# Peptides against a protein of PDB entry 4ASU, part 95

Target 1, 270 residues: chain A of PDB entry 4ASU
Amino acid sequence: ATLKDITRRLKSIKNIQKITKSMKMVAAAKYARAERELKPARVYGVGSLALYEKADIKTPEDKKKHLIIGVSSDRGLCGAIHSSVAKQMKSEAANLAAAGKEVKIIGVGDKIRSILHRTHSDQFLVTFKEVGRRPPTFGDASVIALELLNSGYEFDEGSIIFNRFRSVISYKTEEKPIFSLDTISSAESMSIYDDIDADVLRNYQEYSLANIIYYSLKESTTSEQSARMTAMDNASKNASEMIDKLTLTFNRTRQAVITKELIEIISGAA
Target 2, 83 residues: chain B of PDB entry 4ASU
Amino acid sequence: FTFASPTQVFFNSANVRQVDVPTQTGAFGILAAHVPTLQVLRPGLVVVHAEDGTTSKYFVSSGSVTVNADSSVQLLAEEAVTL

## One batch from the design tools (peptide; made by RFdiffusion4, then SolubleMPNN)

Design b2_p14_3_s4 (from b2_p14_3, 4 letters changed)
Fold by OpenDDE base, seed 3:
Structure b2_p14_3_s4 (fold): chain B 270 residues (1-270), chain C 83 residues (1-83), chain A 14 residues (1-14)
Amino acid sequence: as target 1 above (270 residues)
Amino acid sequence: as target 2 above (83 residues)
Amino acid sequence: EREKALEEFRKLLA
């Protein structure tokens, strides 16, 4: 490589390092906020899931339509956040297909679609874009829930797949159940609940979906910001190491060029 | 008894004497060993009666309330404020 | 130059 080439590369990497450092700081700020907002959201979301756990809602085996909702974002540069969700979605889809189920997919965030487009394009119902630019609100979750309910796809059961936040250095991809109104209304375990008006149950289910989606978004966002912070830190360190290496190479190359020129001068003068 | 909004937790697995909730079908009181039920909240007043005799009042928007067979209750409001 | 920078960026993130 010429001195010019090395210099160009050094400049490029230094610029990247500046960007990654800045992004780290931004991610750190967003993470701190996300973590604070996750605390109540978790209680709220887990509370919404309590019915399904306590009632032990089961979908009959003859029901074949399954919905997978993958929760991520539009934004890259956050390590394995998107790929982890996509991987679990693929695994779940494959397992369901092997069991003879029909699988449809909803992507929250454009990155899921980007990863799964080639292999699962025909299974996608909808992808929600513009995710991750701002912290998710309950309103956002409600919009997603409404769109799902109005999609015309009559699923029997589903799963929402998202990254649950554990710590600043750890997240886990998890799955939570989603049930259709028909599945809930027909579940034998629901018989212990007093005469529930059909309209009440419908409205209840709408809130339940919104609640679960909201919860998943908050978990995902917190996980994403922490992962981005880590990724940007790692990138900055890697850039630093590369700069050091290239600098050494530059110095060596420079010395070699000088030596060569001197030899040429000496040899030509003799 | 769990009472929360998306942004705030008021009660988390607490023991309470009674909770009065505003539902679309009317206000009802949740006592110990209340029958399992699902209800949807209407905007209105929630009153929590603690075991120590303390009464707390909240205004809630829309949401849901679940009474389970194990006497656990989840009151989930889209918005809630202390009064 | 932008494409090269993006490529280098991807390498750093790998």
Scores: peptide ipSAE 0.026, ipTM 0.869, DockQ to the pose 0.013
Fold by OpenDDE base, seed 2:
Structure b2_p14_3_s4 (fold): chain B 270 residues (1-270), chain C 83 residues (1-83), chain A 14 residues (1-14)
Amino acid sequence: as target 1 above (270 residues)
Amino acid sequence: as target 2 above (83 residues)
Amino acid sequence: EREKALEEFRKLLA
């Protein structure tokens, strides 16, 4: 490589490093906000899931329609955030299919569709786009829940798959159950909840779905911002190492060129 | 007893004496060992009676309340404010 | 130049 080539590469990598550093700072700010907003959201969301854990709702084996909701975002450059969710979705879909279940998929965030479109296009019901530009609100979750409930797809049970935030350096892809109104109303374990009005139960289920979606969005967002911050930090470090390497190469090449020129002058070959 | 909105936690697995909630069928008090039930909240006043005799009041918009067989209660309001 | 920069960026992000 010529000195010119090395210089060009150095300039390019230095510019990239500036970008990655800036992106790291932006991600850090978004992470701090997301983590703060996740604290109450987690209590709220876990509280909503408590019924399903305590009631041990079981779906009858004759029920075959299963919905998978994958939660991520539209934005890239966040490590394995999207691929981890997609991997879990694929695994779950395969397991359900092997069990003779009908599987439909909803993607929250365009990246899910981007990853799964070629292999699972026929299973997609809907993809929600424009996720991740702003922090998710309960209103956003309600819109998603409403659209799902009004989609006309009568699922029996479902799975919501998302990245749960553990720490700034760790997330875990998890699955939580979603149950249809019919499944809840017919569950034997629900018999202890006597005299529940059908309209009340319907409304309750609508809130429950919105609550779970909201929770998943908050977990996903926090995980994503943390992962992006880490990814940008790693990229910045990699760029730094490359700059050091290229700088050494530049210096060596420069010395070699000078030496060659001196030899040519001394030898009269120039 | 857990009482939270999407943005704020008021009680997290706390022991309380009684919680009065506004539901679509009317206001009712949740006492210790209340029968399991599911209800939907209407806009109104929530009153939490602590074991120490302290009473706290909240206004809620909508949401749900769950009373489980294990006496755990989840009050989840879409919006809630301390009064 | 932009494409090369993008490629380098992708390599760094890998």
Scores: peptide ipSAE 0.029, ipTM 0.870, DockQ to the pose 0.013
Fold by OpenDDE base, seed 4:
Structure b2_p14_3_s4 (fold): chain B 270 residues (1-270), chain C 83 residues (1-83), chain A 14 residues (1-14)
Amino acid sequence: as target 1 above (270 residues)
Amino acid sequence: as target 2 above (83 residues)
Amino acid sequence: EREKALEEFRKLLA
C-alpha cells in the first residue's frame, strides 16, 4: 500500500471513530432516559399481565390463528437486538406451524420486516415504521394496539416478542401472551370473574393490549440503547486499534520511501 | 394493591384497606375480600384507604382495574395525578 | 469513497 492509500484509510477510520464515539454518547443519553422511564413502565406492564398469569388463560387446541408481534425498532447498529427478536419469531412461527396453527406476523419497527421479509412475507400483516426515533409513549402503543385490532385478522391467541432489559450489558428476548377477546371470554378460568359486561371486557382488552405493547416498547428501547452504546464502544475501540496498526504501517512505509529516495539520490538512478 | 400509570407508580404490591375506584359501570369500593372482577376506569377520583387510616386521593383518566381471586388488585390508569 | 467508508464501518461493527 502506498503512503497515500494508508493516509486515506487512516482518515476514513478516524472519521468513523468520531462517528461511533458520538453515537455512543447519544445512545448513553437515550439509555439513561429509557432506564428511568422503564421503571414505572415495568410495574405498569407487569400489572397488566397479572390477569393472564393469575387466570392461567388457556387457548383451546382447536383454535388455530396465532399472531406474533415482534417488537424492535427502525434503527440499526445495536448488536443482536433485532436478530434476537427475529430469531425467536422464526422459531415460534415454525413451532406453531408444525402444530398446525395459522401464523400471522406484525413487526413493530422496520428492522423486523427487513430480516423476515424474504422468508415470511406472506405472513406479515403490517409493519409499524418510524419506531425508535423518539422514546415510545403510551399514545404510540395505543395506536399500534388500535391498528392491530382493526387489522381484520381475528387471532385466537398471540405472542409478543421483545427484548427485556436486565442490565447495561444484558438483555433477554422474551415472549408474553396476548389473547383475543373471544379467547378470554370463553376461558374457563375467567368464570370466577362474575358478570363482566361484554363491552367492559372489550375495553379492558384494548387497554391490556396497549399496556403490554407499551411495556414491550419500553423494555425494547432500553435494551436497544444499551446494546447500541456497547456496540458503538466496541466499534470505537476497534477503530482505535486499527488506527494504531495503520499508523505503525504508515511510519514504516514512510521510512522505507525515504530510504529508497535517498538511495536513488546517492546512486544517481533518479 | 398495585396502582400505576405508564409513567408513575403510586402503589406497588402494597397492603391497603380499601380502594374506591370510578368505573364505567359505577364507582365501587374494593375491599380485601372483594370478589374477582374486571372493570374499566372512567375519569374520576380514586381514594386509597391505607391500613394505618390514612387516605390518599388521586385523579385518574381511563384505564383498568383488576381484582383477582387471590385478592391482588391492579389499578392501571392511563394518566393519574395525586390530589 | 463513501462506499468504501461504509464497508469499513461495517467491518468495524462486526
Scores: peptide ipSAE 0.027, ipTM 0.870, DockQ to the pose 0.013
Fold by OpenDDE base, seed 1:
Order: sequence, then C-alpha cells, then structure tokens
Structure b2_p14_3_s4 (fold): chain B 270 residues (1-270), chain C 83 residues (1-83), chain A 14 residues (1-14)
Amino acid sequence: as target 1 above (270 residues)
Amino acid sequence: as target 2 above (83 residues)
Amino acid sequence: EREKALEEFRKLLA
C-alpha cells in the first residue's frame, strides 16, 4: 500500500470513530431515559402478569393455535438484540410445529421481519413498523393490542418474546405467556374468581394484553439502548486499534521510501 | 397492594387496610381477605386506607383491579393522579 | 469510497 492509500484509510477510520463516539453518547442519553421509565413500567407490567402466574392458567393440549409475538425495533447497530429474539422465535416455532400446533407470528419492529422473512414469511400475520425512534407509550401498546385482537386470528395461547433488561451490560431474552379470552374463561383455576361478567373479563383481557405489550416494549427499548452503547464503544475501540496499526504501517512505509530515495541518490541513478 | 400507572408507582407490595375502587359495575371496597375477583376500572376516585389510619385519594381514568387468592391486589390504572 | 467506508464500518461493528 502506498503512503497515500494508508493516509486515506486512516482518515476514513478516524471519521468512523467520531461517528461511533457520537452514537454512543446519543445511545447513553436514550438509555438513561429508558431506564428511568422502565422502573414504573416494570411494576405495572409485572403486576399485570401476576394473575397468570398465580392462577397457573393452562391451555389444553388439544388446542392448536399458537401466537408468537416478537418484540424488538426497526433500528440496527445494537449487537445481538434482534438476533436473540429471532433465534428464540425460531426455536419456539419449530417446537410448536413439531407438537402439531399451528403457529402465527407478529413482529414488533421491522428487524424481526427482516431476519425471519425467508424462513417464516407464511406465518406472519402483521409487522409493526416505526418502532424505536421514540420511546414507546401505552398508547402505542394499546394500538398493537387492538390490532392483534381484531386480526381475526383466534389463537388459544401465545408467547411474547422480548429482551429483559438486567444491567447496562446484560439482557436476557425471555418469554411471557398470552392467553385468549376463551382460554382464560375456561381455565379451571379461574373458578375461584366468582361472578365475573363476560364483558368485564373481555375488557380485562384487553388491558392485560396492552399492559404486557407495553412492558415488553419498555424492557426491549432499555436493553437495546444499552446494547447499542456497548456496540458503539466496542466499535470505537476497534477503530482506535486499527488507527494505531495503520499509523505504524505508515511510519514503516515512510522510512522505506526515504531509504529507497537515499539509495537512489547515492548510487547515482538520478 | 400494588397501585401503578404505566409511568408512576403509588404503592408497591404495600400493606393497606382498605382500598376503595370505582368499577364499571359499581364502587366497592377491598378489605383484607377479600374474595378473589377481577374488575375493570371506570373513571373515578380511588381511596387508599393505610394501616396507620392515613387516607390518600387518587383520580384514575381506566384500568384493571385484581384480587388474588393470596390476598395480593394489583390496581393498574392507565392514568392516575394524586389528589 | 463511501461503500468502502461502509464496509470498514461494518467490520468494526462486527
């Protein structure tokens, strides 16, 4: 490589490093906000899931319709955030299919569709786009819940798959159950809840679904911003190392050029 | 007793004496050892009676309330404000 | 040049 080539590459990598540093700072600001907003959202969401955990709602084995909701975003450059969700979705879909279940998929965020399009395009009911530019609101979750309920797909049970935030350096892909109104109403464990009006139960289920979706979005967003910070930091470090290597190469090449020029002068070849 | 909105937590696993909630079927009071039930909130007043005798009031828009067999209560409002 | 820069960027992010 010529000195000119090395210099051009150095300039390019330095510019990339500036971009990654800037993106890290932006991700940090978004993470700080997301983490603050996750605290109440987690209490709210976990509270909504408490019924299903305590009632131990089970779906009969003869029920075949299963819905998988994958939660991520439209935005890349966040490490394994999207691939982890997609991997678990694939695994779950395969297991359910092997058990003779019908599986349909909903993607929250365009990245899920992008990853699963080739292998699972026929199972997709809907993909929600424009996720991840702004912090998710309860209104957003309600819209998703409503669209799901109005999709015409009468699932028996389902799974919502998302990344739960653990710390700035750790997230875990998790699955939470979702149940249809019919499954909840027919569950033996629900017998202790006496005199529940059918309309009340329907409305309750709608809130429950919206609550769980909202919770998953908040967990996902916080995990994503944290992962993006880490990814940008790693990229910045890698760029720094490459700059150092190229600088050494530049210096060696420069010395070689000077030596060659001196030899040419001494040898009288000019 | 847990009382939260998507953006704010008012009570988190607290012990309370009584919670009065506005439901679509009518207002009712949740006491200790209340029978398990599921209800949907209507816009109205929530009154929390603490064990120390302190009473706090909240306005809620909509949401759900769950009373479980273990006497745990989850009051989840879409919007809630302290009065 | 832009495509090369993008490729290098992707390598750094990998």
Scores: peptide ipSAE 0.034, ipTM 0.872, DockQ to the pose 0.013

Design b2_p14_4_s1 (from b2_p14_4, 7 letters changed)
Fold by OpenDDE base, seed 3:
Structure b2_p14_4_s1 (fold): chain B 270 residues (1-270), chain C 83 residues (1-83), chain A 14 residues (1-14)
Amino acid sequence: as target 1 above (270 residues)
Amino acid sequence: as target 2 above (83 residues)
Amino acid sequence: DEVRRMLEEAAARE
């Protein structure tokens, strides 16, 4: 490589390092906010899931329509955040298909579709884009819930897959159940609940879905920002190492060029 | 008893004497050993009666309330403010 | 786009 080539590469990597450092700081700020906002969201979301756990809602085996909701975002450079969700979606879809279930997929965030497009394109109902630019709000979750309910796909049971935040260095991909209104209404375990008006139950289910989606978005966002912060830190370190290596190469090459030029001058071959 | 909005937690697995909630079918009081039920909130006043005799008031928008067989209660409001 | 690719490659080296 010529001195010019090395210099160009050095400049490029230094610029990249500046970008990664900046992105790290941005991710850190977003993470701090996300973590603060996750605390109440987790209580809220776990509270919404309490019914399904306590009532032990079960879907009859003869019911075949299953919905998978993958929760991620539009933005990359966050380690294995997207691939982790996609991997679990694939596994779940395969297991359900093997059990004779019809599987449809909803992607929250464009990255899910990007990963699953070739293998699962026919199973996608809808992909929600513009996820990850701003912190998710309950309004955003409500829009997604409404779109799902109005999609015309009458699923019996579903799975929402997202990354649950553990710590700044750890997340876990998890699955939570989604149930249709019909499944809830017909569940034997619901008999212990007092006479529930059909309209009330419908509205309740709409809120429940929005609540769970909101919770999943908050968990996902916190996990993503933390992972991005780590990824950008690692990228910055890698860039630093590369800069050091290239700098050494530059110095060696510079000396070699000087030596060559001197020899050419001395030999009259200049 | 858990009472939360998406952005704020008011009660988390707390023991309370009574909770009055505004529902679409009418306001009702949740006492100890209340029958399991599901309700949807209407905009209105939530009153929490603590075991120590203190009463707290909240205004809520829409949401849900769940009373489970184990006497656990989840009050989840889209928006809620302390009064 | 090139920057992103380079960043992704750098991140993948972890």
Scores: peptide ipSAE 0.028, ipTM 0.908, DockQ to the pose 0.015
Fold by OpenDDE base, seed 4:
Structure b2_p14_4_s1 (fold): chain B 270 residues (1-270), chain C 83 residues (1-83), chain A 14 residues (1-14)
Amino acid sequence: as target 1 above (270 residues)
Amino acid sequence: as target 2 above (83 residues)
Amino acid sequence: DEVRRMLEEAAARE
């Protein structure tokens, strides 16, 4: 490689390193906020799921329609965040299909669609885009919930798949159940609940769905930002190592060129 | 008893004496061993009676309240403020 | 594009 080539490469990598460092800082800031906002969101979301956990709502086997909601974002450069969700979605879809169930998929965030579109295009109902630019709000979750409920797709049971935040260096892809109004209303375990007005139950379910989506978004966002921060840090370190290596190569090459030039001067071969 | 909004937690698995909630079907008090029920909140006042006799008041917007068979209660408001 | 590729590669190695 010529000195010019090495110099060009060095410049390129240095620029990349600047970008990755900047992105790391941005991700760190977003992570800090996300983690703070996740604390109440987790209590809120877990609270919403409490009914389903306690009631142990079971969907009859004859009910075949299953909805998978994958939660991620539109933003890349965050390690295995999106692929982890997609992997679990694929696994779940395959398992459900093997069980003879009809599977439909909703993607929250464009990255899910990007990963699954080729293999699962026919199963996609809708993809929500413009996710991840701003921290998710309850309003956002409500919009998603409403659109889902108004989509016309009738499901019996669903699964929401998202990355649960554990720590700065750890997340776990998890699945939480979603139930249709009909499934809840017909569940034997719900018989212990006092005579609930159908309208009340419907409204309750709408809130429940929005709550769970909101929770999943908050978990996902926190996980994503932490993963991005880590990814950008690693990228910056890798760039640094490359810069060091190239710098050494540059110095060696430069010395060789100088030596050659000196020899040529001394020898009069120029 | 858990009482939270998306952005704030007021009670997390706390023991309380009574919670008065405004629901679309009417206001009711949740006492110990209340029958399981699901309700939707209407905008109004939530009153939490602690075991120590203290009373806290909150204004809530919409949301849900769940009373489970195990006497656990989840009050989830879209918006809630301390009064 | 190169930056993106490098970033993606770095992100994928994690």
Scores: peptide ipSAE 0.027, ipTM 0.906, DockQ to the pose 0.016; fails the geometry check
Fold by OpenDDE base, seed 5:
Structure b2_p14_4_s1 (fold): chain B 270 residues (1-270), chain C 83 residues (1-83), chain A 14 residues (1-14)
Amino acid sequence: as target 1 above (270 residues)
Amino acid sequence: as target 2 above (83 residues)
Amino acid sequence: DEVRRMLEEAAARE
């Protein structure tokens, strides 16, 4: 490579490094906020799931319709955040299909659709876009829940798949159950809750769905921002190493050029 | 007893004497060994009676309340404020 | 475009 080429590349990488550093800082700020907001959201979301755990709601084997909700975002550059969710969605879909169940998919965030569109396009009901630009609110979750409930797909049971935040360097893709109103109302384990009005139960279920979606969004967001921060840090370090390497190459090339020029001068060769 | 909104936790697995909740079917008090039930909150006042005799009041907008067989209670409000 | 590519490659190496 010529000195000019190396210089151009150096400049380019330095600019990229500036961008990655900036993105790291932005991700760090978003992570700090997300982590703070996750604390109450986790209590809230886990609290909502307590019923399903305690009641041990079981779906009859003859029920075949299963809904998978994958939760991620629209934004890239966050490591394996999206691929992890997609991988688990694929695995779950395959397992359910092998068990003779009908599987439909909802993607929260465009990245899920981007990964799965080729292989699972026919299974997608809807993809929610414009996820990840701003912190998710309960209102956002409610909108998603409402659209799901109004989708016309009469699922029996479902699963929501998302990345649970563990630490700044760790997340775990998890699955939580979603049940239809019919499944809940017909569950034998719910008999101890018998004095429940049907309208009340319907409303309760709507809240439950919104609650779990909200919780999943908060977990996902925190995981994503943390992963992005790490990814941008790694990118910045890689850029730094490349800059160092290219700088050495530049120096060596410069010396070689000087040597060549000296030889040409001494030899009189053009 | 857990009482939380999406943005704030008021009680997390706490022991309380009684919780009065506003539901769509009417306000009721949750005491120890209350029968399992599911209810939806209406806008109104939540009153938490602590074991030490202290009483705390909250206004909630909407949400759900769950009383489980194991006496655990989840009060989940969409919005809640301390009074 | 090059910046995006480089960023994506860097992010994928994690």
Scores: peptide ipSAE 0.025, ipTM 0.906, DockQ to the pose 0.015
Fold by OpenDDE base, seed 2:
Structure b2_p14_4_s1 (fold): chain B 270 residues (1-270), chain C 83 residues (1-83), chain A 14 residues (1-14)
Amino acid sequence: as target 1 above (270 residues)
Amino acid sequence: as target 2 above (83 residues)
Amino acid sequence: DEVRRMLEEAAARE
């Protein structure tokens, strides 16, 4: 490579490093906010899931319609955040199909559709876009919940798949159950709640769905920002190493050029 | 007893004597060993009676309350503020 | 576009 080529490449990598450093800082700020907002959201969301855990809601085997909700975002450059969710969605869909279930998919965030479109296009009901520009609100979750409930698809049970935040360096893809109103109302374990009005139960279920979606969005957002911060940090480090290597190459090449020029001068072959 | 909104936690697995909640069917008092139930909140006042005799008041908008067989309670309000 | 590609590649390697 010529000195000119090396210089051009150095300039390019230095610019990339500046961008990755800047993106790291932005991700760090968003992460800090997301983590603060996740604390109450987790208590809220876990509280909403408590009924299903305690009541041990079971779906009858004759019920075949299963909904998978994958939660991610529209935004890239966050490592394996989207692929992890998609991988688990694929696995769950395959397992359910093998069990003779009908599977439909909802994607929260455009990246899910982008990954699964070719292989699972016919199973998609809807994809929610415009996810990840701003922190998710309960209102956003409610909109998603309402859209699902009004979609006309009568699922029996479902799975919501999202990345649960563990730490700044760790997330885990999780699956939580969602149940239809009919499944809950017919569950034997719900007999202890027999004094519940049907309208109350319907409204309760609407809140429950919104609560779980909200929780999943908050977990996903925090995980995404932490992953992006890590990815940008790694990219910046990699760029730094490459700059060092290219700088050494530049210096060696420069010395070689000087040596060649000296030889040409001495030999008169210039 | 857990009481939270999407943005704030008021109680997390706390032991309380009684919680009064505004439901669509009227005021409902949750005591120790209350029978399992599910209710939907209406806008109104939540009153938490602590074991030490202190009383805290909150305004809630909408949401849900769950009383489980194990006596655990989840009060989940869409919006809630301390009064 | 090149920067984006490089960033995407870097992000994917993690």
Scores: peptide ipSAE 0.027, ipTM 0.905, DockQ to the pose 0.016

